Peptides against a protein of PDB entry 2AKA. Designs and how they scored, part 46

Target 1, 299 residues: chain A of PDB entry 2AKA
Amino acid sequence: MEDLIPLVNRLQDAFSAIGQNADLDLPQIAVVGGQSAGKSSVLENFVGRDFLPRGSGIVTRRPLVLQLVNSTTEYAEFLHCKGKKFTDFEEVRLEIEAETDRVTGTNKGISPVPINLRVYSPHVLNLTLVDLPGMTKVPVGDQPPDIEFQIRDMLMQFVTKENCLILAVSPANSDLANSDALKIAKEVDPQGQRTIGVITKLDLMDEGTDARDVLENKLLPLRRGYIGVVNRSQKDIDGKKDITAALAAERKFFLSHPSYRHLADRMGTPYLQKVLNQQLTNHIRDTLPGLRNKLQSQL

## One batch from the design tools (peptide; aimed at target 1 N293)

Design b2_p21_2_s3 (made by RFdiffusion4, then SolubleMPNN; from b2_p21_2, 8 letters changed)
Fold by OpenDDE base, seed 3:
Structure b2_p21_2_s3 (fold): chain B 299 residues (1-299), chain A 21 residues (1-21)
Amino acid sequence: as target 1 above (299 residues)
Amino acid sequence: SSLQEAIKQVEELIKELEAQQ
């Protein structure tokens, strides 16, 4: 089962060469959420490295196809920079920024053209995610006044596709009923068939409040349920707090919290990674016959 | 067409993927 996702990575690379002219829905997981919802931190916690652009406002300005591959070695490769192996993840971050700026220019605009990044690591499960720009209502700097609509349009190009699973990332310290991620997911997946909920910032909830009802799938039911995670704080990230130590702290958080202890084995970043690997693998298996038929009809 | 060739490559990869299942 672990061998399917690396093959889908090659499929995805080939599909990127077809461009938007092919009405093809690859089995994939799109990551959606508001700005500062914790999307980038979730992805970095999977890799165990700091490699995504950081800053205020819209940081992800192009779709990032993140292909995680379990390997004995640790390095990254970009599809646009074939043959270059990155072992310094700071250089990976800089390359994402440079390649983003090359296409979008200096105005912090967005582009629907994906960046394809493959990360080989002994610390990852095979998993492919598409990180999408964070939903925003407020233009920052030289961003166009319609940036909200441009982001929504870009997200819709992914999440409307039937073979797209949706990783909806919502912060627990905000009203979940107002979650941008869950709103867009419900718009395109009203029956909650394709949506996986991730609840971040559980450690930042007000005293005497908890997200138990959400995590137990009782408040806003999703067929695929919810997984809570505890990301590093911005201070921890800036202080270069070790991700391994952060994952241990996350485990301790769930085990020690009265409201979450009974859920602790179905919470946290390692469990999320496992679930996403399994969900994607099963989704690939279920969608491949239909995809093959669709391809054959276009030949 | 370049599109048809790319679609063919994708189809071959799908066949390879199905053969491993």
Scores: peptide ipSAE 0.072, ipTM 0.709, DockQ to the pose 0.065
OpenDDE base, seeds 1, 2, 4, 5: peptide ipSAE 0.051, 0.062, 0.032, 0.066; ipTM 0.701, 0.699, 0.674, 0.714

Design b2_p21_2_s4 (made by RFdiffusion4, then SolubleMPNN; from b2_p21_2, 6 letters changed)
Fold by OpenDDE base, seed 5:
Structure b2_p21_2_s4 (fold): chain B 299 residues (1-299), chain A 21 residues (1-21)
Amino acid sequence: as target 1 above (299 residues)
Amino acid sequence: SSLEEAIKEVEELIEELEKQQ
C-alpha cells in the first residue's frame, strides 16, 4: 500500500505537467514568512543539507514544491529535468538558481510557476512543503516598486485554498504581533484552523526575554499550536557548520533554557518534522473524500 | 511526457486514490 503523501506527490507532479499550477487545491503545507525569518534554514534542517539559494533580500523567487521522501538512498530530482539524479546538494542549489533565473530573469523578479523538487533521504520523513517567497516591503535590485504586492498575490494563490495548511515562520527576536507570517495566516485562516506556528531565532532574543507564552499557545492561539526551533547562525551557515551538530545544539538550547526546558520534548526541528508529517498525513485523509470530485472537475 | 500522457496519469492516480479511501 502506497503512503498517502507520495500518492499526492504524484498527483501534484501530474497536474504540474498539464499546467494546473495555480489552480491546485491539493493537500499541502505552504511555508510563509518575512524575509530572513528562517524559512530556508528550517527546510534545510529537515534535509540535513545546504541546498537552497542564499543571500540578502528575496532568495526564494518562485514557489518551491519540496517533496521529501524517506528512502535508503540520498538524492534529489527535479520535475523539469526528469531522469537526472542529483547527489551533490550544491548542484541542487545551482539548479534552483538557474531554473529561477530562466523564468524570472536576472533582475530578481518573481514568478508564480513552481519548481518541483523531490528529495530522497534516509534522514527525512515523508513530507511535502511549498516554500514561498519571503514577504518584503522594500524592493531590491531591479525589482518593481510593487514587488510586495506581487509576492502577496502569489502567496494568496496558495494560502486561500481550503486544503492548504500554513506553516507560519516568525522570528522570536522581532515583534510577533507584527509578524508577516501570522498576519497573512490570520487573514485567510481567522479561526487558526489551518496554521502551524514556527518560532525561529529563540537563541537571539534579548536577555531577560523569552517566547514562552507564544510557545505555550497563550498569546496568539493556534489550534495546531507553535513549535520553536533554533537554526544555525549566518556565521555557521557561511562556515558550513554541520547540520547534525546544529540539531544537537538546538536540543541543548531547549533543555538548558529555564523558560523552555519543560517544553523541550515538543520543540526543535526533529519534532517539527514529525508533527508536519502527521499533520499532512491526517489532512490528506480528511480531504480525500472530496479530493476525487475536485480533481475530476479540473480535468 | 506529452499532455495526453499526463492526463492519463492523472486519471490513473485518481483511481488509485479511490482505492486508498
Scores: peptide ipSAE 0.216, ipTM 0.793, DockQ to the pose 0.062
OpenDDE base, seeds 1, 2, 3, 4: peptide ipSAE 0.165, 0.065, 0.159, 0.138; ipTM 0.759, 0.701, 0.761, 0.747

Design b2_p21_3 (made by RFdiffusion4)
Pose (drawn by RFdiffusion4):
Structure b2_p21_3 (pose): chain A 299 residues (1-299), chain P 21 residues (1-21)
Amino acid sequence: as target 1 above (299 residues)
Amino acid sequence: SETTTLEEILDDVETMKERLE
């Protein structure tokens, strides 16, 4: 039903101002990744526009509830900017930065108060993800020293919940067994039943190696599987993001790589969008029947 | 007002449940 994701979108809007309550558990996807995993690039490729803050280290300092709605027209709106329509995605980036600084005292710390961004676009399927601060060790920033723990604690508040599906994002040019995202997903989902794996930067692996075993779901099995993507950034005449060309380059990569050509139809951003739309819809269908009565008891 | 909006959403959740059945 094309109606389930929108229904949960209304619930997320309603609970955006309700502080942390360990018992509240909406069906949703939390995006978890190490700072080097390229998780922003995955989201920007869904939207087809650069719109996320840029900087060294952390990009998301407040949970970003990103609600993507397939539309004939292209614009964005923040719940905290009632009625305003954003058509220039650079301004969307600037608003994310400003609203975040408005809340965070130190210009580098984090806050649990979400920013609720809805994007209408022909480039997206109906899908909602909650992007969370990326994980890192060296608090190289400017306050606080325990920042690694503050981020981990914030991630755990989301992903310890049973109705929270985990989109674990890991770069292929690293030791995937040591992936921060897959490790934290294993701590709360030991059976791998509610984690969806995303492998980025496949085009950056060392010569003569590949990630076929992980992509085939053999090396680090997850019930919901892995999807690989690449960010082959193309810019148009004005030097801005060209998503049609970028997606074609990604498609060419999978079709031409001897290790991946047989999986190409199950790799790439369009397929990932399809998979997330399907899994999120089915998950909502599964959890909605008991939801109204359960919420009353938990509020 | 916010409580009323939430209650209306919860009624919609119940309606959606009936459609799924």

Design b2_p21_3_s1 (made by RFdiffusion4, then SolubleMPNN; from b2_p21_3, 13 letters changed)
Fold by OpenDDE base, seed 1:
Structure b2_p21_3_s1 (fold): chain B 299 residues (1-299), chain A 21 residues (1-21)
Amino acid sequence: as target 1 above (299 residues)
Amino acid sequence: SSQAELEAILEEVDALVEKLA
């Protein structure tokens, strides 16, 4: 099979350059979740680097088109500063923050204008994700009082598209029935055809409780199922715990847990990355004929 | 130009669609 993800990357870059980001229904995966659901940690675990903005409240304030490309070398590139190769991922984080602030200003507002980031790495599979702002009900700082609705409207611009897959990130240590991610997914995908569930914070559940029924797709069934992950704790992040070591700990968690050991080979960040690569590739293949027709009609 | 880039991409898409059919 042809490597289809790089083709869509070129389409995304071209559409971003002409300002038509919202007009074409590109095959893509939008990442949705409540604030502090562990969304950023999942993305960083794919790369094996700390490179996303951190902080309290709304951290992601613009859509981030994250294009992961398997390569023998490791570096990052932004579409807004072509030709500059970033090898220090702290500089990548700073550039995201600077570019976000340039457009949104100092009030921590949001903008629907995407940031396009491509990361080349030997440790990634080809995968493109659109990271969206975390859903919130509480404005922080100088944010407008209607920030909740602004975020929701922004998310809806992506997740309502038929060719958009939804990566719904939900923490296990909260009531999953009230998950912001699963609620929005259910609203736009009532039959659960486009939604992939990610369950974070499995290691933070109360003693004697587990998410087995959810992970086995028995509680809130999705056609594409659920994948559990264990992210680094905030203490681990602050202590700069190595992501490779964290991935080993994640594997150990699933293997040693009585409720999850039978699922261990279908859990964890590496498995999630593989599944997303396969799902996206297949989705592109299925949608490509329709995409061709749409492109032809716009030229 | 952005238009030229889109045309080039369309040609690639066409070629891939034909291979997948």
Scores: peptide ipSAE 0.217, ipTM 0.815, DockQ to the pose 0.699
OpenDDE base, seeds 2, 3, 4, 5: peptide ipSAE 0.199, 0.196, 0.215, 0.212; ipTM 0.806, 0.804, 0.814, 0.812

Design b2_p21_3_s2 (made by RFdiffusion4, then SolubleMPNN; from b2_p21_3, 13 letters changed)
Fold by OpenDDE base, seed 1:
Structure b2_p21_3_s2 (fold): chain B 299 residues (1-299), chain A 21 residues (1-21)
Amino acid sequence: as target 1 above (299 residues)
Amino acid sequence: SAAAELEKILEEVDELVKKLE
C-alpha cells in the first residue's frame, strides 16, 4: 500500500501535463477554510519549513497540489520547471508567488489552474493535499467585486467530486456554526462521509472555554472525526520560530490542558499527518478500481 | 511524451488493481 499515493501523484502530473483540468475524479484531499483559519500553517507544519506565501487577504490564489514524499533527502520540485531542485524553501515560496502572478496578473485575481509542487523530506509521510484559496466575502486591492463567488466556484470544482475528501480547517476561537469550511463541506457532503475536521487556534480560545465537545465529535459529527492542532502564532512566524519547537509546544499544550489531556494522543500535527496518510491510502485503494474503469473507457 | 507516460501509469494501475482484487 506504500506505493498507492506515489502512483496517484504520477497520474496527477500526467493529467496536468496534458491540460486535463479537474474533470477527472482523482482520489484526493482538498483543503478548505476561511481566510486566516490556519490552513497554510498546517501545511507548513507537515513539511517543517516556511514555504507558502504570506500576507493579508487572499494569499493562495491558485490551487496548490502539494505532494509530500518521504525521502532521505530534502528538496522540492515544481511540475512547471522540471529538473530544477529547490533546497532553499524561501526560493520555493518565491516560485509559488511568481508562478501565481504569471497567470493571475498583478490584480490579485484567482485562477483554477493548479500549481504542482512535490516536496521530498525525511520528516514527512507520503501525503498529497490540494490547497485551495481561502474563502472570503471582502475583496482586497484590485480584486473583482465578485471574488467571493469566483473562489466558491473554484472550490466547488474540487469538493463536489465523489472521490474528493475534504479537509475542513476551522478556527476554535470563532463560532464553529459559522465556519466557512464546515458550511461548504455540509453543502457537498451532507452526511459527513468525505469530511475530516481540523480545529486550529485552540490556544487562542477565551479562558474558561474549550472545544472538547467538537473534538469528541459530539457537536457536529463527522464520520472521519476531528483533529485539533496548535499552530505557531503570527509573532512566532515573524520571529522564525523553529517548527520542531512549535510541535513540542503543541504536544505540551494538549497534555497539560484539562479539557484535552485525555485526547492528547489523538491530537496534534504529527497525528493529523498520520491520519491523513492512512485515510488517503485507504481511499485510493477503494476508488482505484472505479478509476481504472473510467480511464480505460475514456482513452 | 505525456501521453506515453499516462499509458504507462494506466498499465501500472491496472496491474495493481488486479492484485488488490
Scores: peptide ipSAE 0.212, ipTM 0.829, DockQ to the pose 0.728
OpenDDE base, seeds 2, 3, 4, 5: peptide ipSAE 0.199, 0.206, 0.205, 0.200; ipTM 0.823, 0.827, 0.826, 0.825

Design b2_p21_3_s3 (made by RFdiffusion4, then SolubleMPNN; from b2_p21_3, 14 letters changed)
Fold by OpenDDE base, seed 3:
Structure b2_p21_3_s3 (fold): chain B 299 residues (1-299), chain A 21 residues (1-21)
Amino acid sequence: as target 1 above (299 residues)
Amino acid sequence: SSQAELERILEEVDELVKKLA
């Protein structure tokens, strides 16, 4: 079977070059979650590199189209600076920040214009995700007081599209019923057909509590289910803890935890990446005929 | 041009759709 994800990558690049089309409904996965839900850590764990902006408050301020491509080599490329290969992922982070600031200015505003980043790596499966700004209620710095609504409006531009799958990232150490990610997902996907749940911070739950019922899809059922992950702590990130070691620790966590041991083979970042690759591939296949017709009508 | 690129992509998509049918 021909790999469909690279085709969508080319479509994304082409549409980005033309500008945002309101009628664009590409098969894609949008990543949503509250601030500090662990979205950036999940994405970095896929790549095995630290490359996303970090900080307090709103870090992602533009949609980041992250195109992971399995390759024998490891490097990154931006659509906005064609021909430049980044091998230092710190430079990738700096470029994201610079390109964000170029469009939004210094007031930490947001823009709906995507940044397209392609990462080639032997350690990734083909996978494209759209990282969206974290939902927040508190403006930071010179952000407008209505920043919450601006973010929501931006998210809605993606998640309302029928061909958009939603990766809803929620921390386990917070009330899942109040998850910003699951709330917005339920708003636009009330039947839970397009939503994949990711539960982070399972290692930070209070003693005597667990997310077993959630992970078993019994509490807030989603058609596509839930996958638990354990990300590096902020201390580990600041200390530049090796992601490979963190992934091993994640595996050990699930295997050794009485509540999660039986689910261990269906948990963790590597499994999440595999599931997303498969689901995206299948989703592209299912939507491609309709996409073809749409494209033809727009030419 | 962006238009030419879209046309090429459409052709690729069309071929792929045929293979998947």
Scores: peptide ipSAE 0.255, ipTM 0.847, DockQ to the pose 0.729
OpenDDE base, seeds 1, 2, 4, 5: peptide ipSAE 0.245, 0.181, 0.171, 0.217; ipTM 0.840, 0.803, 0.798, 0.819

Design b2_p21_3_s4 (made by RFdiffusion4, then SolubleMPNN; from b2_p21_3, 13 letters changed)
Fold by OpenDDE base, seed 4:
Structure b2_p21_3_s4 (fold): chain B 299 residues (1-299), chain A 21 residues (1-21)
Amino acid sequence: as target 1 above (299 residues)
Amino acid sequence: SAQEELEKILEEVDELVEKLK
């Protein structure tokens, strides 16, 4: 069977070029989470490179359609800069920032206009994610006072679509009952059919506490379950700790932790990437007949 | 053009859908 993810990537690119119809419901995974939930780190861990903007506030200010493509080569391409191959991922970061600022200005506002980034790498599985702005309640800089609602409205444009899967990223060192990601997911997916839970910061939980019940899907059940990950610390990120080393540390964490050892083979970034690849592929397959019909009616 | 690409993709989608039946 033809690889379905690249096919949808081509659709995404084409629709971005001509203006996507709001009624078109492409099979996709939207990444949602509060600020500092660890979304950017999860995505960077997939690529094995530091390439996303970092900061204390709203870092992602435009939807980032991140198309990961398994390849023997390693480079990135932007849809808005066709023909330019980026091999320095620092330049990728700078381009995201520049392109974001070009549209949003210097006030750190948001825009619903996506940035389309394709990353070819031997370290990735085929996977497309839409990284969305982190949910926040507090405006920063010159952001409008209603920035929270602007972000929510933007997220809702994605997550309300029936063919949108939701990657809900929540930190374990915060009350999961108050997770912004899980709240918005529950609002639009009350049956938990489209939501995949990611639990970050498991290594930052208080001694004597664990997220075992959550990870075992016993506390807040999702049909698609939960996957725990351990991202690099902020210190490690600032110190440019190698992601490969961080992934090894993540594996060690799960294997050595009394509460998680039995789950270790179903935890961590590599497993998450595999699961997302499989789920997206299957989801595309299941939605393809409906997508065909919609496309035929619009063209 | 993007339109031509969409038409091409639609053909591929159509073929895949038929294979999935």
Scores: peptide ipSAE 0.291, ipTM 0.861, DockQ to the pose 0.722
OpenDDE base, seeds 1, 2, 3, 5: peptide ipSAE 0.275, 0.250, 0.253, 0.257; ipTM 0.855, 0.845, 0.846, 0.849

Design b2_p21_4 (made by RFdiffusion4)
Pose (drawn by RFdiffusion4):
Structure b2_p21_4 (pose): chain A 299 residues (1-299), chain P 21 residues (1-21)
Amino acid sequence: as target 1 above (299 residues)
Amino acid sequence: AASEDLAAILDDVQEMADKLE
């Protein structure tokens, strides 16, 4: 039903101002990744526009509830900016930065208060993800020293919940067994039943190696599987993001790589969008029947 | 007003749940 994701979108809007309550548990996807995993690029490729803050280290300092709605027209709106339509995605980026600084005292710390961004676009399927601060060790920033723990604690508040599906994002040019995202997913989902794996930067692997065993779901099995993507950034005449060309380059990569050509139809951003739309819809269908009565008891 | 809005959303959740039967 094309209605389930929108229904949960209304619930997320309603609960955006309700502080942390360990018992509240909406069906949703949390995006978890190490700072080097390229998780922003995955989201920007869904939207087809650069719109996320840029900087060294942390990009998301408050949870970003990103609600993507397939539309004939292209614009964005923030719940905290009632009635305003954003058509220039650079301004969207600037608003994310400003609203975040408005809340965070130090210009580098984090806050649990969400930013609720809805994007209408022909480039997206109906899908909602909650992007969370990326994980890192060296608090190389400017306050606080326990920042690694503050980030991990915020991630755990989301992903310890049973109705929270985990989109674990890991770069292929690293030791995947040592992936921060997959490890934290294993701490709370030991059976791998509610984690969806995303492998980025496949085009950056060392010569003569590949990630076929992980992509085939053999090496680090997850019930919901892995999906590989690449960010082959193309810019148009004005030097801005060209998503049609970027997606074609990604498609050419999978079709031409001897290790991946037989999986190409199950790799790439369009397929990932399809999979997330499908899994999120089915998950909501599964959890909605008990939801109204359960919420009353938990509030 | 926020409580009324939430109650209306929860009624919609029930109506949608009934359709899944």

Design b2_p21_4_s1 (made by RFdiffusion4, then SolubleMPNN; from b2_p21_4, 14 letters changed)
Fold by OpenDDE base, seed 3:
Structure b2_p21_4_s1 (fold): chain B 299 residues (1-299), chain A 21 residues (1-21)
Amino acid sequence: as target 1 above (299 residues)
Amino acid sequence: SAAAELEALLEEVDRLAASLQ
């Protein structure tokens, strides 16, 4: 079973190389959320490195196929620059920015063409995620006035696929009823069968408020449930706070919080990684027969 | 070639799919 995710990674790479990524409903997890929902921080917390573009507005402008591979060594590789091993994750960030700009130009436009990034690490579980552009309503800079719709259309290319699981990332310090992530997930998965909820910014909620009902799956039930996480603050990120220390602080947060203490063993980034690995592995197993048949029909 | 790599992957998928049944 552990080899199913690496198999899908090889399929993703092969299909990317031949330009057919759009036509194959590969079992995958698409990450969706509004701008500043904490998507990038969740992904960086999985790797334990700062490697994603940062800034105000639309930071992710192309789909990022992030292939996490458990390994004895730590390095990254891009599909577009085969044979180059990145050990400096700042160089990984710069390569994502450069490769994004190469395709989208300087106008901060978006492109549906994925970037394929593989990260080998002893600190990751085998997991493949597709980070998608953050939903926005307001164009920034030289972005086209219809950028909201362009992002939506790009997201829909992934999340409408039957074999796509949806990691819906929502901040707890905002009205969850108005979550862009949960809204788009509900549009394409009205029965909540493909959606996994992630609740970020639980540490930034107003005093006397909590997301307990959401995390207990009582407010907006998803079959796959919700997992709360605590990301580094922007101050902690700017201060280069160690992610390992942040993960320890996250664990302490859940254990010490009166509303979340009873859920603490089913919360936090390490638990989220485990759940996503298991969910993806099971999903690959369940979809592989159909994928095989579809592939055979295309040959 | 990308085609040969794809064929090899499809054979691997077939083997794995057969092992899961």
Scores: peptide ipSAE 0.155, ipTM 0.766, DockQ to the pose 0.676
OpenDDE base, seeds 1, 2, 4, 5: peptide ipSAE 0.050, 0.150, 0.038, 0.089; ipTM 0.679, 0.762, 0.666, 0.743

Design b2_p21_4_s2 (made by RFdiffusion4, then SolubleMPNN; from b2_p21_4, 13 letters changed)
Fold by OpenDDE base, seed 1:
Parts: C-alpha cells; structure tokens; sequence
Structure b2_p21_4_s2 (fold): chain B 299 residues (1-299), chain A 21 residues (1-21)
C-alpha cells in the first residue's frame, strides 16, 4: 500500500496554493502548548537539525506545516519558493524568519497563513505536523494587547476540526493541572479521543518528584496516552550539542531513572515519532472516505 | 490549473479508497 501521508501532503499543498486551507478538514496533527513548553525542540529532534527560529516570547507567529519525508537524501523545500533546495538548515531557519516577517511585519504580530516546509531525510519517518504559536497571556514588545485572544482564535481554527489530532505539549516541571495545552485540548476534545500528550522537561523536575502517574495515564487519562521526552537544555542548544548525542542521553535518562525504567521502551523522541507516524497513518485511512467526498464538493 | 490538480488528487484518493476495501 502506498504511504498515505505523502498523499495528504499533496492535498495540503494543493489547497494551500488555492487559498482554501480554512475550509478543508484534512487529517492532520496540530501541535499546541504554552510558550517555552518545548514544542520547537521536539520538532528539531525529529529532524536531527537546528532549523526553527529561536528567541524570547512568541517565536512561532504563523502556523508551520512541517512535512517530514523519509528519503535517501537530506534537504528542505518551501511551498512559497518551489524549486529551491535547502541543504543548510541555518538557511531554512532564516527563510522561516524572513517569510514570517514579510507577512506579519516587524511588530511581532501573528498571521493565520501557514508556512509549508517539507524536509527530506534518511533519519525521519513520514510525518506531517502543524506547529502552532505558543499560548501566552503576556504581550511582548509591540504586540497587540489582545495577542492572547488572537493566538487562541488561531489555534481554535485548527483544533476544533474533527479530523485534527492534537499533540498537547506540557512541561513536567510545571503544574500539569494548569497546562495550557491540556486545557485547550480538554475544551475541544472533552472525551480525550483526539489528544496525544507529550511531557517535556522530565529531567528538570524537583528532586524527589516524578511524572510517573501522568505517563502511566492515571492522573489525566487520554485515550492515546502520554509520551515523555527529554530535550536539550538551552545550554546544550547554545553549545551546539549534537542531537544524536542528546537522543542517546534521553535513552539513558529513562533507563536509569527508578520511576521511568519500566516505561523506557515507550518513552523518548524516537518512540514518539513512531507513534505519531502510526497514529497519523491510521487516522488518514479512517477519514479517507469523508475526504474523498469533501474533495468532490470543492470541484 | 488548481482545478486540474484537485481532479488528479481526487482520482488518486479514489484509487486508494478502492484498494482499502
């Protein structure tokens, strides 16, 4: 059977080109979380490259449709500049920043118009994610005072769709009961049918505390469960620590931790990528009959 | 055209849907 994810990628690109993205309920995974929850680090760990904008406050200001494609070669392409192949991922980061600024201006505003980025790599599974702006309550710089509501409205355009799965990213070193990601997921998915929980910063929890009950799906149950990950520290990122080495350290963390050792084979970035690939593939298969009818209605 | 591209994608979806039955 032909891989279903590349088919949906072609649909996504075609609909983006005709400006009808808002009216189509395509099977997709939207990534949600508060600012500094670790969303960008999770996505970069999938690719094994540093390529996302960095900074304080709201870094992601447009939806980023990230299409990962398993390939023998490594390069990136943008839908807005077809035919240009990027092999330097620093140039990918700069293009995201430039394209964001072109639409939003210099006031750190947001736009609902997606950036479409495809990454070919031998180190990835086929996977498409929509990275959304981080939820915030505090405007920074020249941001509008209602920026919180603008971000929430943008997120709701994605996560309210029935065919949208929700990757809810929450840091373990904060109160999970107050997680912005889990709150918005519960609002639009009260039965927890479409939500996958990701718990970051497990290595930054206070001594004597752990997230075992959450990871075992006992505290805030989700049908699709929780997966814990350990991202690079800001010091490691600034020091350009190799992502492959960081993934090895993540594996060691789970294997050596008394509270997580028994879960280690169902934790970490590689396992998360595998689960998301399988979940998205199955979700596309289940929604394909409805997708066919919707496509017919758009012609 | 965008319409022609959508028509091709619809045909691909139809073929795939048929193969899943």
Amino acid sequence: as target 1 above (299 residues)
Amino acid sequence: SAEEQLQKLLEEVDELAASLK
Scores: peptide ipSAE 0.187, ipTM 0.809, DockQ to the pose 0.662
OpenDDE base, seeds 2, 3, 4, 5: peptide ipSAE 0.155, 0.158, 0.133, 0.170; ipTM 0.783, 0.784, 0.765, 0.805

Design b2_p21_4_s3 (made by RFdiffusion4, then SolubleMPNN; from b2_p21_4, 12 letters changed)
Fold by OpenDDE base, seed 1:
Structure b2_p21_4_s3 (fold): chain B 299 residues (1-299), chain A 21 residues (1-21)
Amino acid sequence: as target 1 above (299 residues)
Amino acid sequence: SAQAQLDAILEEVDELAASLK
């Protein structure tokens, strides 16, 4: 069962090589969220490294197929430069930025053409995620005035697929009823069958407020439930706070918080990674029957 | 070729799917 995710990774790579990745209904998890919702931080916490582009506005401008593979060694590889092993994750970040700019140009536009990145690490479970551009309403720089709609259209190409699971990332310090992630998820998955909720920024909620009802799946029920996480603050990131230390602080946060203590064993980044690994594995297993025929009919 | 590689992987998918039934 552990080999199911690597098998789908090989399919993703093969379809990307022929330019058909975005048009096929592969069993996968798409990550959606508004700008600054904490998507990049969640992904970096899985790897335990800083490797994603940083900045203001739209940071992710191409789909990033992030393939995590448990290994005794730690390195990264891109499909567009196969055979080059990256051991410095700062160089990984720079390569993502360079490859993005090569295709999108200097106007900070978007492209639907994925970047395929595989990370081998002893600290990860087998897991593949498709990180999508953050939803926005405001163009920045030289972006076209319709950038909001371009992003939404790109997201819809992924999340409308029946075999696509949706990791909806929402910040707790904003009105969850107005979450861009949950809105788009509800639009394409009205029964909440394919959506996994991630609640970030729980540590930034106003004093006297909590997200207990959401995390207990009582406010906006999803079949696959919600998992709360605490990411590093921007100050912590700028100060190069170690991710391992941040994970310990996250654990302490849930254990010490009166509203979350009883949920602590089902919260946090390590638990999220485990759940996603299991969910994806099971989802692949369930979709494998007839997958070949379905994919061939789409080619 | 990329197509040949894809075909080989799809065969593995089909075989694996059959084994899971």
Scores: peptide ipSAE 0.232, ipTM 0.831, DockQ to the pose 0.806
OpenDDE base, seeds 2, 3, 4, 5: peptide ipSAE 0.210, 0.177, 0.076, 0.094; ipTM 0.821, 0.806, 0.744, 0.763

